# Designs tried in a protein design run: peptides against a protein of PDB entry 2MBZ. Part 125

Target 1, 143 residues: chain A of PDB entry 2MBZ
Amino acid sequence: GINLTPEEKFEVFGDFDPDQYEEEVRERWGNTDAYRQSKEKTASYTKEDWQRIQDEADELTRRFVALMDAGEPADSEGAMDAAEDHRQGIARNHYDCGYEMHTCLGEMYVSDERFTRNIDAAKPGLAAYMRDAILANAVRHTP

## One batch from the design tools (peptide; made by RFdiffusion4, then SolubleMPNN)

Design b2_p30_8_s3
Fold by OpenDDE base, seed 2:
Structure b2_p30_8_s3 (fold): chain B 143 residues (1-143), chain A 30 residues (1-30)
Amino acid sequence: as target 1 above (143 residues)
Amino acid sequence: MEEEEERRRRRRSAAALAFASAYLAPSRPP
């Protein structure tokens, strides 16, 4: 799992424990390149690294919420740019994330109730908005 | 109280998003 003490995990993730899904993730993805890349990259991550990742995710959440509040369509330049930044963040921190993988992640956000519930805690409909923005961003980058 | 609750909700959502990015992908890989 994440190489942090219980105290550090609490400071970074609060009441959300990513390690509770470790077995499920391994069962579903343990043989994929993405899983291997993520494990290799994150093995050396410090508390500060994980905190930075959480801060980036929080910033992204704020951006999407602001776009929704402003009434910007999910296929607006602003929403697609936020989706692109999300994709690039995954690529930088975890694993190579192409547009196909990104769209699959977006679909998971709305199809897996656990993700939907957690994401929509920030704003109802956020998961669907992100999914739509991710898809739009993928479409505009497809030749 | 409302600001703290909002912060907690955002933190939970951010953690979920980060975790999805790092660990969880759809039931079937692309």
Scores: peptide ipSAE 0.189, ipTM 0.745, DockQ to the pose 0.540
Fold by OpenDDE base, seed 3:
Structure b2_p30_8_s3 (fold): chain B 143 residues (1-143), chain A 30 residues (1-30)
Amino acid sequence: as target 1 above (143 residues)
Amino acid sequence: MEEEEERRRRRRSAAALAFASAYLAPSRPP
């Protein structure tokens, strides 16, 4: 789990508590390489590290929302670049994330209603927009 | 100026994205 006090968790993540899903995550994904890599990396994370991760996610959210508001297609250079930055962020913070893995994550954003509802809190359709941008970015990097 | 509710919703979205990326991924392609 995340090694923060309840107060620190609230400061970083607000009303969203990721630990409420810890058991389910372990049961469903505990035997995956990605889970093991992420658990190993995050074991040493401080409050400042988690705040950085949250800030990066917030910036990404703002960036995608701005693209949507501007009417930029999900396969635009701007949207694909945002998707690429997202992929690289996952690689730095959590686990090796190739384009295929990233595409699978994007699909999860729209197929799991819990993620869709939470992601779309920032803007309706954000999860689908991200999925499409992730796919477009994967395609342009696959010869 | 950004509304408080808008900030809360964006923060919720960001936290959900971070959580999904951190802990949920397929072991192999579907």
Scores: peptide ipSAE 0.390, ipTM 0.805, DockQ to the pose 0.625; fails the geometry check
Fold by OpenDDE base, seed 1:
Structure b2_p30_8_s3 (fold): chain B 143 residues (1-143), chain A 30 residues (1-30)
Amino acid sequence: as target 1 above (143 residues)
Amino acid sequence: MEEEEERRRRRRSAAALAFASAYLAPSRPP
């Protein structure tokens, strides 16, 4: 699990407790390279590291919401750039995240209602918008 | 009140995205 005190976890994640999904994640992904990489990399993370990760995710959310509010298509340069930054953030913080993996993550955002509900809490349709931007970004980088 | 609620919504969304990135990858690996 995340090596933070309960208080630190609350400060960083609030009411969203990632540890509640630890068993599910292990069952689904425990034998993957991504899981191993993430466990190895995050084992040394401090509260500040986790806070940075949350801040990055928050910034990304704000960017996508702003793009949607501006009426920018999900395949716009701005939306695709935000998707690329998201992919790179995953790669830096957790595991190697190629465009195929990223596309799979985007699809999960719209196919797993738990993610859809949580993401769309910021703005209805955000999960679908992100999925579409992720796909567009993958396409433009896969000649 | 609205600003605080919006902040909470964004935080939940951010946490969900971070969790997806760190833990919940696709329902099946590529």
Scores: peptide ipSAE 0.153, ipTM 0.727, DockQ to the pose 0.534
Fold by OpenDDE base, seed 5:
Structure b2_p30_8_s3 (fold): chain B 143 residues (1-143), chain A 30 residues (1-30)
Amino acid sequence: as target 1 above (143 residues)
Amino acid sequence: MEEEEERRRRRRSAAALAFASAYLAPSRPP
């Protein structure tokens, strides 16, 4: 799992422990390239590395919420740019994330109630908005 | 109290996104 002490994990993730899903993830995706790449990249991550990842996720959350509050459609340039930054963040930190993979992640955000509930804690409908922005971004980058 | 609750909500949301990035593959493979 994440190579942090319980105290460090609490400081970074609070009451949300990603390792609580380790068994499920391994059972479902343990033989995928994404899983292997993530394990390789994150094996050396420090507390500070994980904190940066959380900060990036928080920034994206704030950007999407702000776009929603402003009434910007999910296929606006601003929303699609936020989706692109999200995709690139996954690619830098965890695993290769093309537009097809990103689209699948977006669909998971609305189809897995656990994700929907956690994402929408910031703002109702955020998961759906992110999914739509991800789709729009994928479309504009596909010939 | 409200600020703390909002901060907790944002933190959970960020953690969920980070978790998806770090560990989760699509529920449906491409």
Scores: peptide ipSAE 0.167, ipTM 0.728, DockQ to the pose 0.568

Design b2_p30_8_s4
Fold by OpenDDE base, seed 5:
Structure b2_p30_8_s4 (fold): chain B 143 residues (1-143), chain A 30 residues (1-30)
Amino acid sequence: as target 1 above (143 residues)
Amino acid sequence: EEEEERERRLKRSAGALAFASAYLAPSRPP
């Protein structure tokens, strides 16, 4: 789990409260390899590490918003590259994240309304745009 | 104020993404 105080969590993640989902996360994903890998990696993470992760997510969010504002399609090189960077960031920070795993995450962004509304706080349709970019990136990397 | 609100929304969105990546994964194999 995220080894931060409630105050630190607020400082890092803002209005999004990860503790709201702690029990559900454990129940739904506690026995997955991804969860175990992430738990193992993040056990040693400091507040500064989490801040870095948040900063990376922030930069990615802004990047996708900018692409949308520019009218770039989700299957553009720019959007797919952003999706690839996202995938690699997950792999670096949390767990092995192949293209199939990434597409599943993208689908969750649009199928779980709780995540949709939180992600779309930045821009309406962002979750769907990211999902589509993730899928396009997966397709272009499929032999 | 509008700029501050925009930044708060961006941070909220980014936070959700970061959290999802950290602890949420498919409940079944792909």
Scores: peptide ipSAE 0.483, ipTM 0.851, DockQ to the pose 0.606; fails the geometry check
Fold by OpenDDE base, seed 2:
Structure b2_p30_8_s4 (fold): chain B 143 residues (1-143), chain A 30 residues (1-30)
Amino acid sequence: as target 1 above (143 residues)
Amino acid sequence: EEEEERERRLKRSAGALAFASAYLAPSRPP
């Protein structure tokens, strides 16, 4: 799991408690390549690393919220670029993340109510907007 | 107070995204 104390986890991730899902994740995905890659990479991550990852996610969240507030379509260049940056960030920090994998993650954001609820804390409809942007980005890279 | 709440919500959302990327695989793997 994440090598942080409960206090550190709270400092980094705030009100979202990743520990709630650790057992489920291990049970469902423990045998996947993505899980293994992530565990291998993150095994050496420090609190600073996790804070960086959180900061990147925060920046991304703010970008998408700003796009939504501006009325930009999810298939706009700005939204698709944000989705691409998200995909690349996953690839750097966690596991190989192609467009198919990214699209599947986007679908999870809207199909798993637990994630939808947490993601939409920033703005109602954010999860759906991200899903749409992720899909659009995948499409534009698959001519 | 409203700004503080907004920041908490942003952090919560960001945390969820970060965790999902780190540990979760999609419901339907490709």
Scores: peptide ipSAE 0.452, ipTM 0.845, DockQ to the pose 0.580
Fold by OpenDDE base, seed 1:
Formats: C-alpha cells, structure tokens, sequence
Structure b2_p30_8_s4 (fold): chain B 143 residues (1-143), chain A 30 residues (1-30)
C-alpha cells in the first residue's frame, strides 16, 4: 500500500481512507497495466510526494468548482484545459494516461456511486461536470 | 465553522480523485 503511517495518511488524505478500499482495488484492478505502473512509480514516494499529489488534486477540484460556480459549461476552454491538466497530472504521477483512458476514469466518476458521493462532497454535480469536461477535452484532441 | 466544513469536503473530494487516478483505472474502455 501507500508508504505512510496511519497518522501521515490522515494528515494527507483526511477523511478519505484509501486503505478501506485496498483489497477491492487489488481484486478489481491489480492485474491492469495502469495499476502496476502506479505501484512502481509510487513505491518510492515520500509523504511530501503524496502531499504534492493531494495538493494537485485539491487545486483541480477547486478549479472545477470555480468553473461550475461561474456557470462555465463543461465543454468550455477553461473546463477542457482543467481536464487536460488532470490528464497530464495522472501521466506524471501514476501511469501513461491517454485520452481514452481518461474518458474511462471520467465515466467511473459517475458510474461508481461511491466515487460520485465522495467527489460531489465538494459540490453537487462535480463528478458529472468533470466527466463531461474530460470527454470534451478528449474529443478536441482526437483527429 | 461553515468554511471549515467546506474545506473538509474539498479535501475529501480531492482525496477521492487522487486515489481514483492512482489505483482505479480500467484496463480497457467499457
């Protein structure tokens, strides 16, 4: 799992406990290339690395919430740019993330109720907004 | 208090997104 003490995990992730889902994640995704790449990359991550990842996710969340609050559509330049930054962040931190893979992640945000509930904690409809922005970004980058 | 709760919700959402990206990518498109 994540190379952090329980206290460090709480400091970084707060109320979201990744350990709660570790077994299910391994069972469902343990044989995927993305999972293996992420495990390999993150094996050496320090608390500071995980904090950086959390900070990036926090910034992304705030950006999308701000876009929604401003009434920007999910296929706006701002929303698609945020989606692109999200994709690039995944590629940098975890695994090769093409546009197709990214759209799959976006779909998971709305199809898995547990993720929808957690994501929408920031703002109702955020998961759907992100999914739509991710899809729009993928479309504009697919010839 | 309201601001603190909002920040906790933002952190929770961010954590969920980070975790999903790290460990819950499908092997192929649905």
Amino acid sequence: as target 1 above (143 residues)
Amino acid sequence: EEEEERERRLKRSAGALAFASAYLAPSRPP
Scores: peptide ipSAE 0.446, ipTM 0.840, DockQ to the pose 0.646
Fold by OpenDDE base, seed 3:
Structure b2_p30_8_s4 (fold): chain B 143 residues (1-143), chain A 30 residues (1-30)
Amino acid sequence: as target 1 above (143 residues)
Amino acid sequence: EEEEERERRLKRSAGALAFASAYLAPSRPP
């Protein structure tokens, strides 16, 4: 799993404990290429690396919330650009993430109630908004 | 809403999003 002390995990992730899902993740997705790529890549990550990843996710979350608050549609250039940045971030930090994979992740955000609940902690409907932005971004890059 | 609570919710959301990207993959392979 994540090679951090309990104190470091609290500093980075706060109340969210990713380790509680490790067994389920391994059972369901342990044989996928994406999982293997991510585990291999993150095996060398330091606390600073994980903090950067958390900061990037935080910035993205705030960015989408701001777009929603401004009334920008999920298929706006701003929302699609945020989705593209998200996709590229996944590619840098975890695994090869094409538009199809990204779309599948977006669908998971709204189909798995646990993720929907946690994502929407920032703002109700955020998961659906991100899913729609991810889909729109995929469409504009798939002529 | 207290600012501290808002920040906790944002961090929770960000953490969940980051974790999903790090360790989860679609149930259906592409």
Scores: peptide ipSAE 0.491, ipTM 0.857, DockQ to the pose 0.574; fails the geometry check

